# Peptides against a protein of PDB entry 8YR4, part 153

Target 1, 309 residues: chain A of PDB entry 8YR4
Amino acid sequence: PRGSPALQLVVLICLGLMGLERALNVLVPIFYRNIVNLLTEKAPWNSLAWTVTSYVFLKFLQGGGTGSTGFVSNLRTFLWIRVQQFTSRRVELLIFSHLHELSLRWHLGRRTGEVLRIADRGTSSVTGLLSYLVFNVIPTLADIIIGIIYFSMFFNAWFGLIVFLCMSLYLTLTIVVTEWRTKFRRAMNTQENATRARAVDSLLNFETVKYYNAESYEVERYREAIIKYQGLEWKSSASLVLLNQTQNLVIGLGLLAGSLLCAYFVTEQKLQVGDYVLFGTYIIQLYMPLNWFGTYYRMIQTNFIDMEN

## One batch from the design tools (peptide; made by RFdiffusion4, then SolubleMPNN)

Design b2_p22_3_s2 (from b2_p22_3, 12 letters changed)
Fold by OpenDDE base, seed 2:
Structure b2_p22_3_s2 (fold): chain B 309 residues (1-309), chain A 22 residues (1-22)
Amino acid sequence: as target 1 above (309 residues)
Amino acid sequence: DEEEELLELLEELLEELRKLAE
């Protein structure tokens, strides 16, 4: 935001809070590990109580898994409202100015209410995409990189390799299956629009259909359109289940391989029981934001292509 | 469910914007 130093400061604070969230994503599993190790060693109550209290406080700041959003995330979202409103207003004014530059011929062919609905939708989509990129995609990629570095430095190079291979395979399969799935979604949307158009045309011509006693013919034609739609809907829904199951399988295999390797190193006394718990907890934390990544990847790609044109 | 509805709304919106740009 070039014109408001106050909004620039808010953006810098939001970036600082995002950095704090990344630190919390590493610290929370570490403190949980420490609790498990202290419990295993039968440590004094005072040390346990301080570590548990610190863990609960860090977990309150982080959120996730408690059914509520974290304090840091809520504070970031609250501060970002002003930046979002500024961006939305700027996009809306750009769309409005562009609409006034369009030819009279373009305006005469369109309903003003439809044009405004498209402008509001366009503003919401751009603002939503930017928010998703900044708050979900970039942080998730950062957490993966931080995870690979952490496991490579503090465990063994083999753990860093397992996380790298698991996350790379997860992202690649998510992209490939999402691109494949979109063929079915486009076909479904096209058939839905065609089915709606047939229903509207039949209802607008109701008097003519009744005059020719063609009601049974129109109902059968509509039934055939519905059956064709449901065949495409089933393919779309089945492709989503396949995506989710593929993602679950990749994470499950990565978790299995890493958990077996952790268990082996614990039996050799190279790692502690808490390190096993840390690995499992951290992998699950990496998975949670990735669940939506594949669905948004295509939206990001389409908007980038539209910005290059 | 709410995120899937938001995604469907966003895809429908992008498709309408594309039809306006053509």
Scores: peptide ipSAE 0.015, ipTM 0.448, DockQ to the pose 0.059; fails the geometry check
Fold by OpenDDE base, seed 1:
Structure b2_p22_3_s2 (fold): chain B 309 residues (1-309), chain A 22 residues (1-22)
Amino acid sequence: as target 1 above (309 residues)
Amino acid sequence: DEEEELLELLEELLEELRKLAE
């Protein structure tokens, strides 16, 4: 952020905390592996207790794998409030300045309340998109790359290939299914606006409708518009369930393939029992941010479609 | 025309935000 060295320092601290989260995402599964191995070997209580205490402390810093509940993530979110406020105010002022540069004809053609609502939605959408890209998309891509490198170097090239194929398929299907869903959402919003317009026109012409005793006809026309809207709403909602289920299936197949391969290598004494647990824990940690990706990408598309209308 | 102006405004805004992040 230009002009505030204090906010620049906060951004650098937030980037440092993001790097710490990436380190924790690798360390937590490693310490959990070590606990399982120490339990299997019947290691002395002192070594086990120290490793468990260290794991619980690292897990407190990381949180529940959602990336939002850990101490480091909460501290980052807290520090970022000031940066987000600065960015939001800068965007609001840029939009406001641009609106004042627009012609009087543009302002006379629009209701001032609609213009302000578009400006507020635009500001919220851009700020939300940037926060999402910086705190969810980029970190998740980094965790995937770190995971591929880690599993390829410390396990076998086959584990790195499984993670690569699983995550590539997950991302590709998420994009393709989300682009497909956007069509249903646009159709739903268009039908919602048309249904609302028909209701408003019928109510504004209430005296004419009453004069011709056409109330039953207008109610039936409104009912048909609602049924058409509900058919599009169902397609939109069903497409979301299909996206979530497709994502769950891809992660489930990746987890199955990798877990079977780990179990085989443990049986051949090439890997330890803890390495099986590490793989499963790490794949689940990658899934949690990716599940939020579908929700936020939907929110972004919503905001873009709501600005196009 | 209005969608293009909004897209241009969003692109300019993204470019200014990129310059603010640097």
Scores: peptide ipSAE 0.006, ipTM 0.432, DockQ to the pose 0.026
Fold by OpenDDE base, seed 3:
Structure b2_p22_3_s2 (fold): chain B 309 residues (1-309), chain A 22 residues (1-22)
Amino acid sequence: as target 1 above (309 residues)
Amino acid sequence: DEEEELLELLEELLEELRKLAE
């Protein structure tokens, strides 16, 4: 926001907090590793108690692994409210000014309440999407890159390669299957809107339907429209299950390959038992936000196509 | 599920915005 230095400072603080969340996503597994190693070595209680207390404190800052419920995330969300409100108001004013530039003929052809509802929805969509990109998509990609670097430097180049291949395959399949799924979803939404429009038209013409005793005919037409909708809904839902299962298989294979390699290096005394636990914990932490990546990609793609036309 | 519904809503709303911009 170029017009307010105070809001620019808040954005910089939020970016700093996002950087802290990335550091916590690496540190929490490291401290958990250290606890496992100290327990395995039967370390003195004082060292163990300090490490456990530090881990719990870091976990409080991070939250439940998604980062959505952690203290740092909550503080970021709180500070972002003012930036979101500024962005929302700016988009609302742009839409409103554009609506006033449109012809009287355009306004007379549309119900003012519908236009305002679409404008409000549109504003919420743009502001929601921007927040989603900044707080979920970009951080997740950063966590993947940080993970590849971390495992390559501190474990072995083979671990970095496994994470790279697993995440690259996961993202590629997510994109490809999401693009395929979008066709079924568009067909479903089009049929839903057509079914809804028929129901509304039948109910608005209720007197005419009663006059001709056509209630049974209108109900049968509505049933046929519902059956057609449900056939498209099933394809959409089945495609989602296929996406989720494909994602689960890719992560499972990556976890298997990396866990076996970790176990082997632990047997060779090149890694500690805690390093095995760290790898598994970190891969699961990367998986949680990635589950939504397909939906994010579709939203970004829709917005880009919508800005070019 | 709630995030997917929110994302579905966002996509519908963006498609409605596109139809307003045309």
Scores: peptide ipSAE 0.016, ipTM 0.453, DockQ to the pose 0.058; fails the geometry check
Fold by OpenDDE base, seed 4:
Structure b2_p22_3_s2 (fold): chain B 309 residues (1-309), chain A 22 residues (1-22)
Amino acid sequence: as target 1 above (309 residues)
Amino acid sequence: DEEEELLELLEELLEELRKLAE
């Protein structure tokens, strides 16, 4: 943000907090591992109590893995409000200035209220997308890379490979299946608009419909349009369930492969019981942001398709 | 045509936001 050193400092603090969240995402599973190992070894209560207290404190800072529930994330979100307001206001003023530079012929050809609504939707969509990229996508990719490096260095290269393949397949299938779903959504939206137009036309011609006693005919036509819409809505909704199940299957297979490998290494006394718990906990922590990714990518595509129409 | 103008506006906005983030 040019012109406010205070806002620049807030951005730097937010970036520092994002770095701290990445460190916590590694440390929390490590401390949980250590608790399980200490419990297995029947370690002295003082050592166990210190490790548990430290874990709970770190978990309070991290939160429940939904990026919005931890103390650090809440503090980041709170500090970011001023930056977001500054960015939004600047974008709104740029759009408003640009609209004033447009020709009178352009303003006469369009409804000013519609242009303003498009501008507001555009601004909200862009600001939302940017915030999502910065706070969810980039951090999740960083956590995946950190995970691959960590498991490759401290466990075995096979664990890093499993995480890499699982996450790469998850992301690829998410994109491919979401692009496939976009066709069903476009068809649904087109049929919704056509169904609405028929209802409006029937209601505008109410006197004519009543004069000809055609109410039953118009209701049947509307029913047929609704049935067509519901057929497309079902395809859209069913495709969403298929996406979610495909994602769940990929994560499940990755978790299965890695858990079996980890269990094998524990039986061979190369890893401890806590290392099994570490792997499972870390994979679940990676999955939570990725599940939000699939939801938000859908929201972006929704807004984009709703702007196209 | 409206879709292309909106896409261009969105791209310009993204580029300006990128310049703002730098």
Scores: peptide ipSAE 0.007, ipTM 0.419, DockQ to the pose 0.026

Design b2_p22_3_s3 (from b2_p22_3, 13 letters changed)
Fold by OpenDDE base, seed 3:
Structure b2_p22_3_s3 (fold): chain B 309 residues (1-309), chain A 22 residues (1-22)
Amino acid sequence: as target 1 above (309 residues)
Amino acid sequence: EEELLEELLEKALEEALAELAR
């Protein structure tokens, strides 16, 4: 983005964060290996606890295995919103300006209904995805219940309690924050529709706009509408990052508590080193579908909102 | 994966726009 040194700095920071994500992808497996080795060697609790805490901190930065929900990824996504909005606004204004430069014959040959039909096809594709999503929600909830039962029966009851509390907190926060986000998304969609309607009306009245040489005026009105939209879009996107980060914190706390407890029981020879590996792997496997659950719940709510308007 | 779904939606939108440009 040539026009803003601040946005150039943000791009450089985002590239630096992408480099950090790659470093984390190498470091996290190394620390995990080190934990397994320390557990096998029956290392002192202080060294083990420090290595586990460091691993969980690195996993918090990386995310729950998907990388997309890690602190570094969330920070990258948050910073990138302004760059995306700048680029989108520039492209939209260029397209809109170019459409007003096209010949009257080009506008008379195209029905405004075709541009609307593209939008409706996009929304219908989302509706087909929803049916797929509903069928994945039930299995995910079943896997959580199976996980709680498994850890309660094969591990100590404390592990089942940790998983139960973490999953319950994760689901509750996902619902509450998603319901809170719905307000921002509704406002965004309403402003998007209003911005689109203004563009359509301007293009339908192309002859009148040309007659009065009002192209620059219509472009400026469209620019103002886009800026208003982007203010609402930023709130929606920032609220998504907040949701993902909140989820990542809950996962990180659950992984920390469970991993420390598991490591402690391995040091007391109540559990094997393999049980520590199993716990960590199983927790990560439970969290992967849960991240999708948050996305699915958001999509379901969106389509309900889009059906009400 | 949300980025992949957004990219898939953006690609589907780009393909739909490319079909309309044809």
Scores: peptide ipSAE 0.007, ipTM 0.376, DockQ to the pose 0.037
Fold by OpenDDE base, seed 1:
Structure b2_p22_3_s3 (fold): chain B 309 residues (1-309), chain A 22 residues (1-22)
Amino acid sequence: as target 1 above (309 residues)
Amino acid sequence: EEELLEELLEKALEEALAELAR
């Protein structure tokens, strides 16, 4: 971004965070291997507990394997919002200025309709994906129930309770925070539609704007509308990062509690090293569909809001 | 999916921009 040293610094920080994500992708498996080795060697509980806690902390930073929901990724996404908004605003103003310079009476109606049709096709494709994903909600709930039953029967009632509390808290917070986010998204969409309508009205009246040499005034009014939109967009995007981070924290706490308890039972020779591996793998497998569920629930609410407007 | 919609909108915008640039 030319013109803001602050945004250039943010880009450099984001690149540094991307490098950190790559380091975490190597460190997390190493710490996991170290836990397995310490369990096999029957190492002292204090060393094992420290290594498990360090692993879970690194896993919290990395997220659910894709990295997209980890603390580092969420921090990167949060910092990138201002860079994206700067770039978007610059592109939109260049397009708008160029459209006012072009005396294209005949192409505006077809191309605006075609851009609208492409946007509508994109929305329809997302709705088709959404229908596929509503069908994944039932399997995900089934996998949670199966997981609770499995851990309650084959490990200990305490493991089933940890999974139940973790997943119940995850689902509850996902719904509550998503309903809270819906208010910001409705406000954003209303302001987007108002900004678009203003741009369309200005372009339809381009002859009048050109006759009065008012192009600079209309561009400035459009810039102000974009800045107002971007203020609402930032709240929407920041609330998404907050949701993802809250979800990551809940899973991280569940993974910490369950992994420490599992490690303790392995040291007491009540469970095998393989059971520790199974627990950690299964919790991560449950997290992946749940992360998608949070995204899909947001999209369902969005499409309903976008259909109501 | 907001990222996929943003990627689809960015691709649609890039295609529309590429068609505007032609």
Scores: peptide ipSAE 0.006, ipTM 0.339, DockQ to the pose 0.036
Fold by OpenDDE base, seed 5:
Structure b2_p22_3_s3 (fold): chain B 309 residues (1-309), chain A 22 residues (1-22)
Amino acid sequence: as target 1 above (309 residues)
Amino acid sequence: EEELLEELLEKALEEALAELAR
């Protein structure tokens, strides 16, 4: 971002956060190994509890197996919104100004079919992602039910209760925050369509704009429309980060409660070290596909709304 | 991941815009 020292600082912070994510990817396995060793050595509860708490805190910062929903990732994404908006706006304005500098012959020769092909590629990508979400959400719901049953029967009723409460709270908050977010997305899409319609109208009337030398005026009007759009886009994107962070907090609290309880039962020789590994692995495995649930729920809502219109 | 979809849509839009800029 040339010309804004504030945005340059944000880019440097984002790069620093990316470096921190790489450090967390190394530290999390190390702390996990240390927990396994301390459990094997029958270390005192105080040392074990501190190591487990530190591990869960690091795992909260890292997020799920992909790292996409970790606190550090969410913070990076949140800060990057303004950088992306600046870059997008600059590219869009450069294209729009360049289109007004092009010859009338180019505008008359422009195939409406290319714009349709871009729209069709966008729609096909969305459909592919929808299919992926459907194939991951149903198995994940099954895995949650299987997990609750398994932990209730083979560990203790308390573990099944922790998983049940964690997943129920996760799903409920995902629905509630997604419904809240849908309002911002609808407002964004409406403003995007209005901004696009203005650009198309200006380009269709290219001859008139050229005749009056109004190119700079149309570019400024388009800039104002983009700024208004980006104000709504920021709310949409920030609401997504808030969703992901809320999900990360719920899973982090479930992981903390269950991991501490499991570690305690291992110290009391009621569970084995392998059971601790199993619990942690299973919760992390459930977390990965659940991140897609918010997207899936929103897409279902969008399809229902598009069928009602 | 919605971010990946929005980022893929935004990249598809940016690529489409970049194809229009070429």
Scores: peptide ipSAE 0.008, ipTM 0.420, DockQ to the pose 0.045
Fold by OpenDDE base, seed 2:
Structure b2_p22_3_s3 (fold): chain B 309 residues (1-309), chain A 22 residues (1-22)
Amino acid sequence: as target 1 above (309 residues)
Amino acid sequence: EEELLEELLEKALEEALAELAR
């Protein structure tokens, strides 16, 4: 943000907190590994209690349990509210200034309420997309890269290769299947608008429909339009299930291959039991943001389609 | 107009469904 040194400092603090979240994503699995190894070795209670307390504190900072947001993520989100409000207001003022530069003919052809709704949707979409890219996409890609480097350096190079192939295949299939689904979603939205327009026209012509006793005919036409819509909705919903199942299969195969390889190295005494637990925990931590990535990539595509219209 | 009429129709349908559920 140009002109406010306070907001620039808040952005730098938020970037520092994002770096801390990346460090926590590596440290939490490491401390959990260390607990499992200390339990296996029957280590003294003082060492175990310190490691468990440190793990719980790091887990509180990270969050990532079902229904728990981490302290660092909450602090980042809280600090970012002022930056988001500044960005939103700047986009809104740019749109408003541009609307005032448009011709009188453009303003006479559109209702002021429709123009305001387009401006609000446009502002929300741009601000939402920017926040999503900065706080979800970039951090997720960073966590994948950090994961590949970590497993390549501290495990056998084969683990880094499995994570690389699994994540590359997951991302590629997510993009390809999402682009394929966009065709079904566009067809569904077009049929929804056509079904809604028919209902509106029938209700606006209510007196004419009553005059001709055509209520049964209009209801049957509306039923046919609904059946056609539901056929497209089913294809859209079924394609979502197919995406989720494809993602689950890719992660399942990566987890299977890596877990079998880890178990083999534990039997050969090259890795400890805690390293098996670390691998499983870290893969699950990488999967959680990626599952959201597929949902948000759809939201991004929808917002781009809605901005092109 | 159509979107405002659609929002009014959705509200009127929600109100009519709420009246039918009473």
Scores: peptide ipSAE 0.006, ipTM 0.313, DockQ to the pose 0.041

Design b2_p22_3_s4 (from b2_p22_3, 13 letters changed)
Fold by OpenDDE base, seed 5:
Structure b2_p22_3_s4 (fold): chain B 309 residues (1-309), chain A 22 residues (1-22)
Amino acid sequence: as target 1 above (309 residues)
Amino acid sequence: LEELLEELLEKLLEELLEELRR
């Protein structure tokens, strides 16, 4: 990002947030250990409740572990969108400029069908993602149902209700926000296809462009098309961060409510310390597959964009 | 990063050229 001091500052902030994620990875286990110790020592409810609330807040910032979409990771991803767009645009313009420097024989030997084959590979990657989604979502739904049944039968009915409400709200918001995001994705794909068509038309007219020494003009037109595309890409990517943060918030609220209730029942000697550990571990395990999916989806979208351009 | 990007671009172009030669 040599040309924009604003983007350099954003990169430094993102590196600082990565350092904060490393600090959270150390702090979260420490607070978790402290909760287990306080429960074992039968500490006063006020001290326990404060430690649990602090732990859940730190866990909300961290997310489900390494590569998880916690608040800090979502903020980093949101800020990184502009840096990624700058890098992508620079790469695309370098490729496009280089293609205009290539020999006429190289252009005459290539049909528009090869550009289409690159697009088909990107489409295959999206199909692979959808398959991965189905293979991870179906087991996760089964684990949710099993969890609701387990907590309803072996724990107090309030735990089953918290898990049911949390997961129902999580799934409903995931669907509704995904449907809302589909509009931005469609607009992005339409503009991407239009940008690609302009690049293809410029490359098909390579002889004419070279005859008029118009390479710099065609590169600038392509830059303007990329900037329009990146405006839509930002909306798509920002909407994904919003989805992940909404999901993290719902799980965080469910974890807070359930962990406080579990800690209360342990203080009343109705549950054991092991039951608190079980509840917290189980809720986190339900969240992890869904969080990994958001990361894989972004990675494949990036690879798709990098393969299509 | 510019040199790494040029190397990556050269590698991508070489991979594209190799895939076009097959």
Scores: peptide ipSAE 0.008, ipTM 0.471, DockQ to the pose 0.034; fails the geometry check
Fold by OpenDDE base, seed 2:
Structure b2_p22_3_s4 (fold): chain B 309 residues (1-309), chain A 22 residues (1-22)
Amino acid sequence: as target 1 above (309 residues)
Amino acid sequence: LEELLEELLEKLLEELLEELRR
């Protein structure tokens, strides 16, 4: 925001808080590892109590594994409200100015309420997409890279390779299956609009339908349109379940391969029991934001498809 | 990051404006 040094400072503070969240995502599993190792070694109560207290404090800062409910993320979200409002207002004013530059023919062909609804959807979609890219996509990619580096340096190159292959396959399949699903969603939305248009047309012509005793015919046509819609809705919903199951399978296979390899190295005394817990905890922490990615990429595609109509 | 956000905003706005023109 070039016009407000106060908002620039807030953006810099939010970036610093995002860096702190990345550090917490590594530190929390490390402290949890240390607790498991201290319990295994039967360490003195004072050392264990200090490590547990430090872990709980770091976990309070991070939040419930997703980072979305942590103190640092809540503080970031609170500070970002002013930046979000500035960005939203700027986008809304740019859309409004552009609507005034459009030809009189474009305005005469559309209802003012439809134009306003398109502007509101546009502002919400752009502002939502930007906030999602900055606060979910970029941080998740950073956490994956940090994870690959951490496991490659502190465990073995094989763990870094498993995380790399698992996350690359997960992201690739998420994109490919989501692009494939977009076709079913477009077909569903088109049939929903056609079904609604038929219902509105039948109700606007109610007197004519009543005059010809055509109520049974219009109800049957509406039933056929609903059955056709539900067939497309089922394909859309089934494709969503298939995406979620494919994602679950990829993470499950990566977790299985890495957990078996970690367990093997623990049996050979090359790794500690805490290192097994660290690996499992860190992979689950990477999965939580990625599961949101599959949901929000769908929301973005919804908003774009809803703007094309 | 502010310049990147502004460039991303401008690109998304241009895409939205192109969709509004169609």
Scores: peptide ipSAE 0.007, ipTM 0.455, DockQ to the pose 0.031; fails the geometry check
Fold by OpenDDE base, seed 4:
Structure b2_p22_3_s4 (fold): chain B 309 residues (1-309), chain A 22 residues (1-22)
Amino acid sequence: as target 1 above (309 residues)
Amino acid sequence: LEELLEELLEKLLEELLEELRR
């Protein structure tokens, strides 16, 4: 942020905390591996107790991964409130100044309350998108790259390839199926607006409807419009379930392939029992932020579709 | 990253301002 060295320092601290979260995402599975190996070897209590205490402390700092209630994530979110408020205020002032530069003809052709609502939605959408990109998308991509490098160096190139193929297929299918779903959502929103317009027109003409005793006919037309809307809503909701199921299948297949390969290498004594647990734990940690990716990408697309209308 | 964030914010603002101009 230009002009506030205090906010620049807060951004640098938040970036440092994001780097610490990336380190914790690797260290927590490693310490969990070490606990499983020490338990398997029947190691002395002092070594086990130190490793367990260190793991629990690291897990407290990490929490459940990216976007969880971990101490580092909560501290980052708390410090970022001031930066987000500065950014939001800057965006609101830029939009407001631009609205004042627009022609009188533009202002007379639009309802001032609708323009303000679009500006507020725009500001919220941009600030939300930016926060999502910085705190979820970029960190998740970094964790995938770190995972590929780590598994390729310390396990085998095959594990890095499985993670790469699984995550690339997951991201590609998420984008393609979400773009396919956008057609159903646009059709649903158009039918919702048409159904609402019919209800408003019927209520504005209430005296005429009452004069002709046409109340039953207007109710039946409204029922038909609702049934048509619900048919489109069902397609939108069913397409969401299909997306979630497709994502779950891709992660399940990646977890199956990698877990079978880990189990095979453990049986050949090339890997330890803890390395099997490390792989499974790390894949699940990657899945949690990626599941949110599909939800926020949908929220962003909804906000853009709501601005196009 | 601040410059990239400011540039991304400026591009997103320009896109929003272009959508508001339509």
Scores: peptide ipSAE 0.007, ipTM 0.467, DockQ to the pose 0.030
Fold by OpenDDE base, seed 1:
Structure b2_p22_3_s4 (fold): chain B 309 residues (1-309), chain A 22 residues (1-22)
Amino acid sequence: as target 1 above (309 residues)
Amino acid sequence: LEELLEELLEKLLEELLEELRR
C-alpha cells in the first residue's frame, strides 16, 4: 500500500504468516506419520505423548484443513482487514473518479441508483478477486509444488508423478468446466432480468391491464417466463454438481492410485505405515482449498456478469 | 466498464507486485 509504512509492514507480516501456513501444511502430516509409526513400534509413552502434544499444537495453528479455522489463518485474516479496507477504498475512489470522467450523455441515460449499484458491485468484485487470488489460488499452487517436490524426494518419483498428474488434471478440468458453466450462468441471469422487466412493465401498466381484463394473459406470460428461467437455473445448478463430482472423482482416483502404491511399498518394507497415512492426509489437505476454488470462481463470475449488466 | 475493471485489476495487481518487490 503506497504511502503507509504501517500497512506495508502488515502485508509483510501476512506474507510471513502465509509462509508459516505452507510449513504447517507439510509438518502436520509428518507429525501424524510419526505418531502412527510410534504406535506401531510400541514406543515409550514419553516419546508418544510429546509427539501427540506437538501434533495437536501444530493442528491448532493450521486448523481443520479448511484454511479458515486455524489460529495462523485467523490472525492473517484479522491483520488483513486494514489492507482490505485500504484496497476497497482505493478501488471505490478509482471507480468514482472514472464515473466523473464519463460523458454527461452516459449519466443521463442511466439511473443514479443503477450507477451506484454498478460501483458497489465493482468494488466488491475486485476486492474479492484480489483476496481470493492472494490467499487461496497462489497458496494452493505453492502447496501443490511443495507436495510434488516433497513426495518426489522423500518417497519416490512415482508419487510425485501421481500428484502432478492428479493436480494438473484437477486444475485443467476445473477451468474447462467452469468456462462451460459461465455460458449457462449468463443465460440464466439474462432470463432473470427479462422475467423481472416483464413483471415490472405489467405492474406499471396495471390500469391498462385491468381496463382490458388482460390479468390472466399477463399471469400466463409471467408463468412461461418463470418456467424458462427455472430450466436455465436447473442447467446452472446441475453444472455445479457435475463440477463438484468431477473434482471428487479426480481426487478419488489420485488418492486410490497413491494409496495403493503406498500400501505396496509398505508391504515391501520400503516405507513405514505412517507414510501411508501421510500421503492420504496431504492429498486431502490439497483438496480442501481446491474445493473452495469452484465456489469462489462462481462468486467472481457472478459479480462480473452482474457488472456487464 | 468490464475492460476498465480488468485494467484497474491489472494495475492493482502490478502495484501489489511492485509493493511486494520493494
Scores: peptide ipSAE 0.007, ipTM 0.480, DockQ to the pose 0.025

